# Ledger of designs, part 57: peptides against a protein of PDB entry 6B4E

Target 1, 295 residues: chain A of PDB entry 6B4E
Amino acid sequence: TNFDKISKMFWHYKDKIAQIKQDIVLPIKKADVNVRNLLSRHKRKINPKFGQLTNSNQQLFKIQNELTQLINDTKGDSLAYHWILNFIAKAVVHQAETEVRVKPESALPLGKLTLYLLVQFPELQELFMARLVKKCPFVIGFTCEIDTEKGRQNMGWKRNNENKWEDNTSYDERMGGILSLFAIITRLQLPQEFITTTSHPFPIALSWHILARICNTPLNLITNTHFVILGSWWDAAAVQFLQAYGNQASKLLILIGEELTSRMAEKKYVGAARLRILLEAWQNNNMESFPEMSP

## One batch from the design tools (peptide; aimed at target 1 A205 A212 N247 K251)

Design b2_p26_5 (made by RFdiffusion4)
Pose (drawn by RFdiffusion4):
Structure b2_p26_5 (pose): chain A 295 residues (1-295), chain P 26 residues (1-26)
Amino acid sequence: as target 1 above (295 residues)
Amino acid sequence: SLEEEEEEQAEKELEEAEEEIEELLE
C-alpha cells in the first residue's frame, strides 16, 4: 500500500467537506423563503425515519418510499436537493455512530436503505463517502498519529462536555459502528430495481482495501481501534468476503486474526482478543452473519 | 453486457488480490 496515495485520498475527502460547507451549507442561509420553509419542514420529517427501521423488509420499503417522496420534493432547486442529501448523509452516519454502536445488527437495514438512496439519488454518493471518511478514516485505511490535537481531529476524535477527548471506549465504539454500516454496504447486492441496470457504487473490493491497508499499516500506528473496526467488519461482512475471494479471503482473514493480533499481543488490546475469538469460531465451522431481515 | 463487464472486473480484482496477498505474506 502506498500510504502517500492514501493520504492524498484522505485530504481529497477533507477538501470535499470544506467544499460542501462553502457551496451547499452556507448558501442555503440565503435561499428564498420557499426553499427555507421546505427544507425546515422536510428535515423534521426525515430525521426520525432512520430510527423507524426494523429487521422487517416491509418496513424498509415503507421508509424508502417516504424518503424518496420527500427528497423528490426538493429536485426543483439543485441547491436544496444537494442540501437535503447532505443532511441525509450526516444523519445516516450519526445513526451508525449511535444506534449501530449499541445494536450492530441494525447496520443491515440501515445499509439497505442507504444503498437504495445512493443509487436512486446518485449525487448522494460523493457526499456520503466524504462524510464517512471525515468521521471514520479507517474506511479507506487512513491512519495518522494521535499524539497531537490535529492528529486527533484528523482521525475523527470528538470532545465531551468539557473540552476533554472522549474516552477510548467511546471512540472505538463509534468507529466500529460507522465502519459496520460501510462494511454492510460493500457486501450487499443492489436492490432489484437497480441490480439489473446499475453498477454497485461501493462494491466488495472496498472491503479488501480496508483489510489490506490495515495489515500494511506501520505497527507503531496500530491501536485498539484497528482491531475493533476489523471485528465490526467481520460481523458485518466476513461471510460474503469469503464468497467473493475464496482462498484469498481466507489468507487475509488468517492474517488479521492470527498474525496482526499476535504481533500486537503485548498491548493486550480488547479488540484483538475478540478478533481471535472470531477467527477460532470460523475455524470451528461456526462463522456467523447477522440474521437476514424478516418479512 | 453489464453482467459480462462485472465478471471480467471480478476476475481482474481476484488476480490483483492474489498478487497483493503474496506481498503481504512476505

Design b2_p26_5_s3 (made by RFdiffusion4, then SolubleMPNN; from b2_p26_5, 11 letters changed)
Fold by OpenDDE base, seed 4:
Structure b2_p26_5_s3 (fold): chain B 295 residues (1-295), chain A 26 residues (1-26)
Amino acid sequence: as target 1 above (295 residues)
Amino acid sequence: DLEEQRKKQHEKELEQAKKDIEELLS
């Protein structure tokens, strides 16, 4: 694991967030009233769509089509188009932070929708990754110390209006929710209409990087959150990961489930205990995956 | 302490194994 490379990637996306604010968000505030009105209307129509997802593929396809139309309506103005995509990126991540955190299986329909949009609108990819990395650096296997305010900020910790840090449970759940979404995206197959013409924008190899990079992270930087997000990843993608990489996947799952948890046993992390339970379930030939969506 | 040395050696081996696995697919 090249940690310098990971760090560079992390800061690249942090810079991208700043760029998005400067080049997309702020300029729209100064755009003509017609553009602002258009985007306001579209925002109101788009925002509820993510909450309308169910375990139904039929419903998914309906929402995909509706969003596609709404996004296409903005393509006549490049700035408006990028603004709406950035809005979508933020909305998807927000949905992961709120809904997926409490209902992990909801990551599947959300992930399918997101993957479709990422392929249909390639400009969404960088916007989405930047938002993901800002909110949950674990998606690229980045970890830094959280003993400083800057470190906590870099790792996606939030403060309330009173400048109080969120509690550990809230942080863990949010990170788990976001990571679940990303894990799902990495393990999903491209829709049939794209499979022969497009490469997967965030393939299963990115899950490999997450696991491997966490395994190679200095132990003094490993926290309960690492185990929580590994558990979230496991629920979301372990089955498909094993299918993709076979014996090599097994080795990596053992490393995170057995070796990493054992090395950190003295910390008595609740997340680590859960990960061990997942490992044991797998060892007993009882690895579970999220249920497939209905037609 | 031989036991401590063995433990350290085992930890090094595990760390190397992790790196090797990552390199296999990267």
Scores: peptide ipSAE 0.026, ipTM 0.485, DockQ to the pose 0.068
OpenDDE base, seeds 1, 2, 3, 5: peptide ipSAE 0.024, 0.025, 0.024, 0.029; ipTM 0.508, 0.476, 0.482, 0.687; seed 5 fails the geometry check

Design b2_p26_6 (made by RFdiffusion4; failed a check: the pose's geometry)
Pose (drawn by RFdiffusion4):
Structure b2_p26_6 (pose): chain A 295 residues (1-295), chain P 26 residues (1-26)
Amino acid sequence: as target 1 above (295 residues)
Amino acid sequence: AEFEENLEELDEMTEKIEEESAHLFE
């Protein structure tokens, strides 16, 4: 892995976040009353819909239809359309760092909803990817030091209610939740309405990049967070990763489960212990996936 | 030796996937 190229990719998405603020978020303050009213009302109606998802496909379709109508209502104004898509991208990532953090299997319905929105409204793709990279750089394999305040900000760290950094556990759980949503999206087939006509916007090869880049990361930059997101990724996508790459995926899973954990054994990282358990469960023919969605 | 061979095959596969997925990062 050429980590200079990974850094260039990271800063490209960081620049995109700045461009979104300049060209989408700030100009909306100057939009006409009809646009402001519509966005104010629609953002209220959109916000709780992500938490109304369940393990039921019928409920997923209901929420997809409700959101599709609300988003289509904004298409008459390109700025309002891009603003509501940016709002949705932020809301989905927030849902991943809250609900998916507590209930990892809720990444499956949320991933299906997000993938549907990503192809129904393609302008969402760049907005969503930039948000993921800003909030969880591990999705593209970016890692930098966190000894400095700027490094902590680059890696997606947050502060609590007294300008102290959130504890390591809170950060690790958030990163796992976010990366779990992206991992589900990379291993999902497109919904039937689009599977016959459209290329998957974030395919399974992006999962290969995450694993390979962590395995190629300098060991002095590896933390418990890398093991936690790999474990979250495993729960969400290891079965389909093997279906896609076979013996090659097996070699990579062994590398992360046996070698990456062994080389960092003195750190006694909690996530490394869980990744070893996942490796042993697979070796005992007991690899799990999230239960498929109910009717 | 077997471990080094596995790492070489993983590198080759990584190169292949990076060539195939370069456009996703553009």

Design b2_p26_6_s1 (made by RFdiffusion4, then SolubleMPNN; from b2_p26_6, 14 letters changed; failed a check: the pose's geometry)
Amino acid sequence: SEREEMLKELEKFQKELEEKYKHLFE

Design b2_p26_6_s2 (made by RFdiffusion4, then SolubleMPNN; from b2_p26_6, 13 letters changed; failed a check: the pose's geometry)
Amino acid sequence: SSRKKMLEELEEFEKKLEEEYEHLFE

Design b2_p26_6_s3 (made by RFdiffusion4, then SolubleMPNN; from b2_p26_6, 10 letters changed; failed a check: the pose's geometry)
Amino acid sequence: SEREEILKELEEFEKKIEEEIKHLFE

Design b2_p26_6_s4 (made by RFdiffusion4, then SolubleMPNN; from b2_p26_6, 13 letters changed; failed a check: the pose's geometry)
Amino acid sequence: SEKEKMLEELEKFQKEIEEKIKHLFE

Design b2_p26_7 (made by RFdiffusion4)
Pose (drawn by RFdiffusion4):
Structure b2_p26_7 (pose): chain A 295 residues (1-295), chain P 26 residues (1-26)
Amino acid sequence: as target 1 above (295 residues)
Amino acid sequence: EEELEEEFEELHEKLEEELWEEFEEE
């Protein structure tokens, strides 16, 4: 892995976040009353819909239809359309760092909803990817030091209610949740309405890049967070990763489960212990996936 | 074991090239 190229990709998405603020978020303050009223009302109606998802496909379709109508209502104004898509991208990532953090299997319905919106409204793709990279750089394999304040900001760290950094556990759980959503998206087939006509925008090869880049990361930059997101990724996508790459995926899963954990054993990272358990469960023919969605 | 390792490196290079080509097109 050429980590200079990974850094260039990271800063590209950081620049995109700045461009979104300049060209989408700030100009909306100057939009006419019809646009402001529509966006104010629609953002209220959109916000709770992500938490109304359940393990039921019928409920997923209901929420998809409700959101499609609300988003289509904004298409008459390109700025309002891009603003509501940016709002949705932020809301989906927030849902991943809250609900998916507590209930990892809720990443499956949320991933199906997000993938549907990503192909129904393609302008969402760049907005969503930039948000993921800003909030969880591990999705493209970016890692930098966090000894400095800027490094902590680069890696997606947050502060609590007294300018102190959130504890390591809170950060690790957030990163797992976010990366779990992206891992579900990479291993989902497109919905039937699009599977016959459209290329998957974030395919399974992006999961290969996450694993390979963590395994190629200098060991002095590896933290418990890398093991936590790999465990979260495993729960969300390891079965389909093997279906896609076979013996090559097996070699990579062994590398992360046996070698990466062994080389960092003195750190006694909690996430490394869980990744070893996942490796042993697979070796005992007991690899799990999230239960498929109910009717 | 050696053949499997070679196939792993080839696949890794191929997927990285494809990704960077798509990224540069942006």

Design b2_p26_7_s4 (made by RFdiffusion4, then SolubleMPNN; from b2_p26_7, 12 letters changed)
Fold by OpenDDE base, seed 2:
Structure b2_p26_7_s4 (fold): chain B 295 residues (1-295), chain A 26 residues (1-26)
Amino acid sequence: as target 1 above (295 residues)
Amino acid sequence: DEEEEKALEELQKELEKELWEKFEAL
């Protein structure tokens, strides 16, 4: 693993976030009142849609169509269009931080919706990835030390209004939620209408990168969070990952589940203990995936 | 794209090799 390359990617997306603020978010605040009113109305209509997802494909298709129409209504103004897409990117990640963290299986409908939007609106891809990396750098396998304020900020730690860091459990759960969403996206097939015309924007190979990069991370940088997010990834994508890569996937699952956990055994990480349970379940032919959505 | 798929497969093999080398050396 070339960690210099990963660092460059990380900083690229950090710069992209700054660019989005400068080129999209701030200019809209100074835009014509009609544009601002349009976007405010659209924001109000879009925001609740993510919480309206269920395990129903019919409901998913309804929401996809509604969002598609709302986004298309903004295409006449490039700045408005990009602003709406950036809003959606933020809203999706926020949904992962709040809902998926407590109900991991909700990542499936959210991931399907997100993948559809990423294909329908290619400009969303960079906006979404930038938001993901900012909030959860684990999605690209980036890790740095968290013994400094800057390190914690880079790893997506939040401070409250009193400038106090969030607790470890809250951080772990948020990272798990975001990674669950990303893992789902990577293992989903494109909708039937796109399979022949479009490449997958975030393919299963990105899951490979996450696992490999974490396994190659210096052990002194490995934390409980790494095991938590690996467990979240496992629940979300392990079955499909094995289907995609077969024996090569099995090797990586053994590396994270057995070898990495064993090397960190002295730390007694709760996340590592859970990952070992997942490994054992797999070894006993009891690997589970999220339930498929209803028609 | 077939070329992209082959490139990904090669990358995966290389990543696997790197992982095994790391864990076997311990």
Scores: peptide ipSAE 0.030, ipTM 0.624, DockQ to the pose 0.112
OpenDDE base, seeds 1, 3, 4, 5: peptide ipSAE 0.023, 0.028, 0.023, 0.028; ipTM 0.599, 0.642, 0.616, 0.634; seeds 3, 4, 5 fail the geometry check

Design b2_p26_8 (made by RFdiffusion4)
Pose (drawn by RFdiffusion4):
Structure b2_p26_8 (pose): chain A 295 residues (1-295), chain P 26 residues (1-26)
Amino acid sequence: as target 1 above (295 residues)
Amino acid sequence: SEERQEELEEKEKEIEEIIEKWKEEE
């Protein structure tokens, strides 16, 4: 892995976040009353819909239809359309770092909803990817030091209610949750309305990149967070990763489960212990996936 | 397909390079 290229990719998405603020978020303050009213009302109606998802496909379709109508209502104004898509991208990532953090299997319905929106409204793709990379750089394999305040900000760290950094556990759980949503998206087939006509925007090869880049990361930059997101990724996508790459995926899963954990054994990382358990469960023919969605 | 076979060969090569590098560090 050429980590200079990974850094260039990271800063490209960081620049995109700045461009979103300059060209989408700030100009909306100057939009006409009709646009402001519509966006104010629609953002209230959109916000709780992500938490109304359940394990039921019928409920997923209902929420998809409600959101599709609300988003289509904004298409008469390109700025309002891009603003509401940016709002949705932020809301989905927030849902991943909150609900998916507590309930990892809730990444499956949320991933199906997000993938549907990503192909129904393709302008969402760049907005969503930039948000993921800003909030969880591990999705593209970016890692930098966190000894400095700027490094902590680069890696997606947050502060609590007193300018102290959130504890390591809170950060690790958030990163798992976010990366779990992206891992579900990479292993989902497109919905039937699009599977016959459209290329998957974030395919399974992106999961290969995450694993390979962590395994190629200098060991002095590896933390408990790398093991936690790999475990979250495993729960969300290891079964489909093997279906996609077979013996090659098996070699990579062994590398992360046996070798990456062994080389960092002295650190006694909690996430490394869980990744070893996942490796052993697979070796005992007991690899799990999230239960498929109910009717 | 041919594109699929090429991708699998590139993945094999990349994983063998990573494994070999870590075996040398043993």

Design b2_p26_8_s1 (made by RFdiffusion4, then SolubleMPNN; from b2_p26_8, 11 letters changed)
Fold by OpenDDE base, seed 2:
Structure b2_p26_8_s1 (fold): chain B 295 residues (1-295), chain A 26 residues (1-26)
Amino acid sequence: as target 1 above (295 residues)
Amino acid sequence: SAARQAELEKLEKEINEIIEELEKEK
C-alpha cells in the first residue's frame, strides 16, 4: 500500500471542495436573479426525491426520470448545471448520514439512484467523490491520527455550535452510513442501458482498496470506527465482493475479520466484535446480503 | 481468460504483500 499516493488523493479532493466553493457555490450567489430563482425552484423539487425512495424499482425509475429532467433543465447554463450537481452530491451524502445510518438496507435504492446519476451526468463523479472523501475519508482508505484538532477535522469529525466534538457513537454511525452507500455503489451493476457503452465510475476494485488499505494501516491508528465501517461494508458488499474476486476476496475477508480483529483484541472494540460475528456467519455458510428490490 | 488470470495474479501478489506487512507489525 502506497500511503503517499493515498494522502495525495485525499488532499486532491480537499482542494476540490475548496475549488467547488470558489468556482461554483460563491459565483451563483452573484448570478442573475432568474438563474438563482430557477435553481431555488429546482432545489426544492429535487431535495424531497431522495426521501421518496423505497424498495421498489418502479419508484426508483420514476425518481430517476424526474431528476434527469430537472437536471437537464439547467444544462443551458454551465454554472447552474454544476451547481445543481453539487447540490445533489451533498444531498445524497446527507441522506447516507441520516437515513442509511439508521436503515442500512436503504443504501440499495439510494445507491442505484446515485449510480444512475453518476453515469448519466459524468460531471457529478468528481463532485460526489470530493464530498464523500471530505465527509468520510475511509472511502479511499485514508486514515490519520485524531489526537489533534486538525486530524479529527481531516477524518470528518464535526463540532457543534459550542465547538464540542460529536460523540464517538454519532461519528461511527455517520461513517458507517456513508460507507454503506459507497460500498453499494461499488458492487452494483451498471443500468442495462449503459453496460455496453460506459465503464463503471466506481467499480468493485475500490472496495478492494478500502479493505487492503485498512489492513495495512498502522495499528496505532486503527480505531473502533475502522471496524464499524468494515462491518457496514460487509453487510453491503461482501457477497458480491466474493463473487467478483473469489479466493483472493476470501483471503482479504479473513484478514479483516480474523487477523485484524485479533491484533486489536486488547482494545475490546465493539465494532471488532461485530465483525467477528459476521466472519463466523460466513464460515457457517450464512452470509447475508440486503434484500433485493421489488419490481 | 488470460486477462482475468493476470488480474487474479496481481490481486494475489497484493494480498501477499499485505500479509507480509501485517507480520512485520507483530
Scores: peptide ipSAE 0.341, ipTM 0.865, DockQ to the pose 0.831
OpenDDE base, seeds 1, 3, 4, 5: peptide ipSAE 0.344, 0.345, 0.343, 0.342; ipTM 0.867, 0.867, 0.867, 0.866; seeds 1, 3, 4, 5 fail the geometry check

Design b2_p26_8_s2 (made by RFdiffusion4, then SolubleMPNN; from b2_p26_8, 14 letters changed)
Fold by OpenDDE base, seed 5:
Structure b2_p26_8_s2 (fold): chain B 295 residues (1-295), chain A 26 residues (1-26)
Amino acid sequence: as target 1 above (295 residues)
Amino acid sequence: SAAEQARLEKLEEEINAIIEKIEKEK
């Protein structure tokens, strides 16, 4: 694992966030009133759509079509188009931080919707990844120390209005929610209409990178959060990961489930205990995946 | 892609090295 490369990637996306603010968010505030009104209306229509997802593919397709139409309405103005995509990127991540956090299986419909949009609107890909990395650096396997203010900020820790850091449980759950979404996206097949025309924007190989990079992370930087997000990933993608890489996948699952947990046993991390339970379930031929969506 | 495959192969080698190290420590 080349940690210098990962660090460069991390900072690339941090710079992208700054660029988005400068080139998209701020300029739109000074844009023509008609454009601002259009975007405000679209924002109000788009925002509730993510919460309207269910375990129904029919409902998913309906929402996909509605969002596609709303986004297409902005294509005549490049700035408006990029603004609405950035809004969508933020909204999707927010759903992961809130809904997926408490209901991990909701990552499946959200992931399907997101993957569809990423393929349909390629400009969303960079905007979405930048937002993901800002909120949850684990998606690219980045880890730094959290004993400094800047370190905590880099790892996506939030402060409240009293300048107090969020509690560990809240942070863990948010990271788990975001990682669940990303894991789902990496293991989903492209919609049938796109399979022959485009490549997967965030393929299963990115899950491989996450696991491998965490395994190679210095042990002094490993926290309970690492195990929590690994557990979230496991629930979301382990079955499909094994299908994709076979024996090599098995080796990596054993490394995170057995070896990494054993190395950190003295810490008695709750996340590590859960991951070990998942490993044991797999060893007993009882690995579970999220339920499939209804037609 | 070929480039992605090469990267994965490198990761596999790295993982194998980790496994070997762990086995040596047992």
Scores: peptide ipSAE 0.142, ipTM 0.743, DockQ to the pose 0.403
OpenDDE base, seeds 1, 2, 3, 4: peptide ipSAE 0.033, 0.028, 0.029, 0.029; ipTM 0.633, 0.629, 0.634, 0.637; seeds 2, 4 fail the geometry check

Design b2_p26_8_s3 (made by RFdiffusion4, then SolubleMPNN; from b2_p26_8, 13 letters changed)
Fold by OpenDDE base, seed 5:
Structure b2_p26_8_s3 (fold): chain B 295 residues (1-295), chain A 26 residues (1-26)
Amino acid sequence: as target 1 above (295 residues)
Amino acid sequence: SAAEQQRLEQLQKEIDEIIEKIEKEK
């Protein structure tokens, strides 16, 4: 694991967020009134779509088509187009922070929708990844100390209006929700219509990187959150990960589930205990995945 | 701590071995 590379990647996306604000978000406020009105209308139509997802593929396809049309309506203006994609990126991550955190299986329809949009609109990829890294650096296996305000901010901790940090449980759940979504995206197959025309933008190898980078993270930087997100990842992608990498996947799962948890046992992390339960379930041939969506 | 460093190095070694095996299997 090259931590310098990971750090560079992290800061690249942090810079990208700043750039997005400067080049997309702020300029649109000064754009033509017609453009602003268009975007306002589209925002209102787009925002509820993510919450309308169910376990139905039919509903998914409906929403995909509706969003595709709405996004295409903005392509006549590059700034408007990028603004709407950035809005979508933010909305998807927000949905992960709010809905997926409490209902992890909702990551599946959300992930399918997101993957579709990422392929249909390639410009969304960088915007989405930047938002993910900002909100949940764990998606690229980045970890820093959280003993400082800057460290906490870098790791995606939020403060309320009173400048109070969110509680540990809330942070853990949010990170788990975001990572669940990302994990799902990495393990999903491309829609049939894209398999021959494009490569997967966020393939299963990115899940490997997450696990490996966490395992290689200095132990003094490992927190309960690391185990929570590993558990979230496990629920979301472990089955497909094993299918993809076979015996090597098994070794890595044992490494995180047994070795990493054992080495951190003195900390008595609740997340670590859950991960051990998941490991034991797997060892007993009871590894579960999210249910498949209905037609 | 020295113990943590040793544990980390062991994990790193194990991961590197796995990566190497994956690369050889390609």
Scores: peptide ipSAE 0.243, ipTM 0.805, DockQ to the pose 0.044
OpenDDE base, seeds 1, 2, 3, 4: peptide ipSAE 0.266, 0.241, 0.232, 0.045; ipTM 0.823, 0.804, 0.800, 0.633; seeds 1, 3 fail the geometry check

## One batch from the design tools (peptide; aimed at target 1 K251)

Design b2_p27_1 (made by RFdiffusion4)
Pose (drawn by RFdiffusion4):
Structure b2_p27_1 (pose): chain A 295 residues (1-295), chain P 27 residues (1-27)
Amino acid sequence: as target 1 above (295 residues)
Amino acid sequence: HPNPIEPYLSSPSAATPEESAWMEEVV
């Protein structure tokens, strides 16, 4: 892995976040009353819909239809359309760092909803990817030091209610939740309405990149967070990763489960212990996936 | 934009050079 190229990719998405603020978010303050009213009303109607998802496919379709109508209502104004898509991208990532953090299997319905929106509204793709990378750089394998305040900000750290950094556990759980959503998206087939006509925008090769880049990261930059997101990724995508790459995926899963954990054993990282348990469960023919969605 | 990982590339990685080359061939 050429980490200079990974850094260039990271800064490209960081620049995209700045461009979104300049060209989408700030100009909306100057939009006409019809646009402001529509966006104010629609953002209220959109916000709770992500938490109304359940394990039921019928409920997923209902929410997809409701959101499609609300988004289509904004298409008459390119700026309002891009603003509501940016709002949705932020809301989906927030849902991943809250609900998926507590209930990892809720990444499956949320991932199906997001993937559907990503192909129904393709302008969402760049907005969503930039948001993921800003909030969880591990999705492209970016890692930097967090000894400095700027390094902590680069890696997606947040502060609590007194300018102190959130504890390590809170950060690790958030990163797992966000990365779990992205991992579900990379291993999902497109919905039937698009599977016959469209290329998957974030395919399973992106999961290969995450694993390979963590395994190629200098060991002095590895933290408990790398093991936590790999465990979250495993729960969400290891079965389909093996279906895609076979013996090559097996070699990579062994590398992360046996070698990466062994090299960092002195650190006694909690996430490394769980990744070893996941490796042993697979070796005992008991690899799990999230239960498929109910009707 | 600087390369933030450059001072840290002296440290080895979990993957050997052969495994790193193999990862690039796969994908």

Design b2_p27_1_s1 (made by RFdiffusion4, then SolubleMPNN; from b2_p27_1, 11 letters changed)
Fold by OpenDDE base, seed 2:
Parts: C-alpha cells; structure tokens; sequence
Structure b2_p27_1_s1 (fold): chain B 295 residues (1-295), chain A 27 residues (1-27)
C-alpha cells in the first residue's frame, strides 16, 4: 500500500470540495432569478425521490426516469447542470448517513439508483466521490490520527452547533451507512443498457483497495470505526467480492476477520467482535447478502 | 453449535453466560 498516493487522493478530493463551492455553489447564488427558480423547483422535486426508494425494481426504474428527466432539463445551462448534480451527490450521501445507517439493506436500491446516475451523467462521478471522501475517508482507505482537531475533521467527524464533537456511536453508524452505500456500488453490475459500452466507474477493485489499505494501516491508527465499516462492507459486498476474486478474496477476508481482529483483541472493540461473528458465519457456510430486489 | 452472538449483528453485548464465554474467547 502506497500511503503517499492515498494521501494525495484524499487531498485532491478536499480541494475538489473547495472548488465545487467556489465554481458551482457560490456562483449560482448570484445567477439569474429564472435559473435560481428552476433549480429551487428541481431541488424540491428531486429531494423526496431518494426516500421513495423501496425494494422494488419497478419503483427504482420510475425514480431513475424521473430523475433523468429533471437532470436533463438543466443541461441547457452548464452551471445549473453541475449544481443539480452536486445537489444529488450531497443528497445521496445524506441518505446513506440517515436511512442506510438504520437500515443497511436500503443501500441496495440507493446504490442501484446512484450507479445508474453515475453512468448516465459522468460529471456526477467526481462530485460524488469528493463528497464521499469528505464525509467518509474510509471509502479510499484513508486513515489519520484523530487525537487532534484537524485529524478528526479530516476523518469526517462532525461538530454540533455548540462546537461539540458527535458521539462515537453516531460517528460509527454514519461511517457504516456511507461505506455500505459505497460497497454496494462497487459490487453492482452495470445496468444492462451500459454493460457493453461503458466501464464501471467504481468497480469492485475499489473494495479491494479499502480492505487492503485498512489491513496495512498502522495498528495505532486502527479504531472501533475501522471494524464497524469493515462489518458494514462485509454485509454489503463480501459475497460478491468472493465471487469476483475467489481465493484472493478469501485471504483478505481472513486477514480482516481473523488476523486484524486478533491483533486488536486487547482493545475489545465491539466492531471487532461483530466482524468475528461474520467470519464464523462464513466459516459455517452461512455468509448472507442483502435480499435481492423484487421485480 | 449456532453462534450465541448471532442475534447481535450490529453491536454484540453478552447477556447470557454462554454469550459472555464466547465474548471472552474472542477478546
């Protein structure tokens, strides 16, 4: 694992967030009233759509079509188009922080919707990835110290209005929710209409990177959150990961489930205990995946 | 034997002696 490369990627996306604010978000506030009104209407129509997802493919396709139309309506103005995509990127990540956090299986329909949009609108890819890395650096296997204010900020810790840090449980659950979504995206096949013409924007190899980078992270930087997100990843993608990489996947699952948990046993992390349960379930031929969506 | 901690998929917390024994075996 090249940690310098990971750090460069992390800071690239931090810079991208700053750029998005300067080049997209702030300019729209000064844009023509008609453009602002259009975007306000579209925002109001788009925002509920993510909460309307169910385990139904029919409902998914309906929402995909509705969002596609709403996004296409903005293509006549490049700034408006990028603004609406950035809004969608933020909304998807927010849905992961709130809904997927409490119902991990909801990552599947959300991930399918997101993957469709990422392929249909390629400009969404950088906007979405930047938002993911800002909120959950674990998606690229980035870890830093959290004993400093800057370290906590870099790792996506939030402060409330009283300038207090969020509690550990809230942070762990949010990171788990975001990572579940990302894990799902990496293990999904492209929609059939794109499979022959387009490469997967966030392929299963990115899941490999997450696991390998965490396994190579200095043990003094490993926290309960690392195990929580590994468990979230496992539920979301372990079955498909094994299908993709076979014996090499098995080795990596053993590394995180057995070796990494054993090395950190003294810490008695709850997330590590859960990961051991998942490992044992797999060893007993009882590895579960999220239920497939209905027709 | 079924893993006694299987019910604690999110956050395992030993509530029974068997669950405690399993927890102590892991940590």
Amino acid sequence: as target 1 above (295 residues)
Amino acid sequence: HPNPMKKYLKYPSPATPEEQEWFEKVF
Scores: peptide ipSAE 0.040, ipTM 0.456, DockQ to the pose 0.021
OpenDDE base, seeds 1, 3, 4, 5: peptide ipSAE 0.021, 0.014, 0.021, 0.024; ipTM 0.627, 0.519, 0.559, 0.560; seeds 3, 4 fail the geometry check

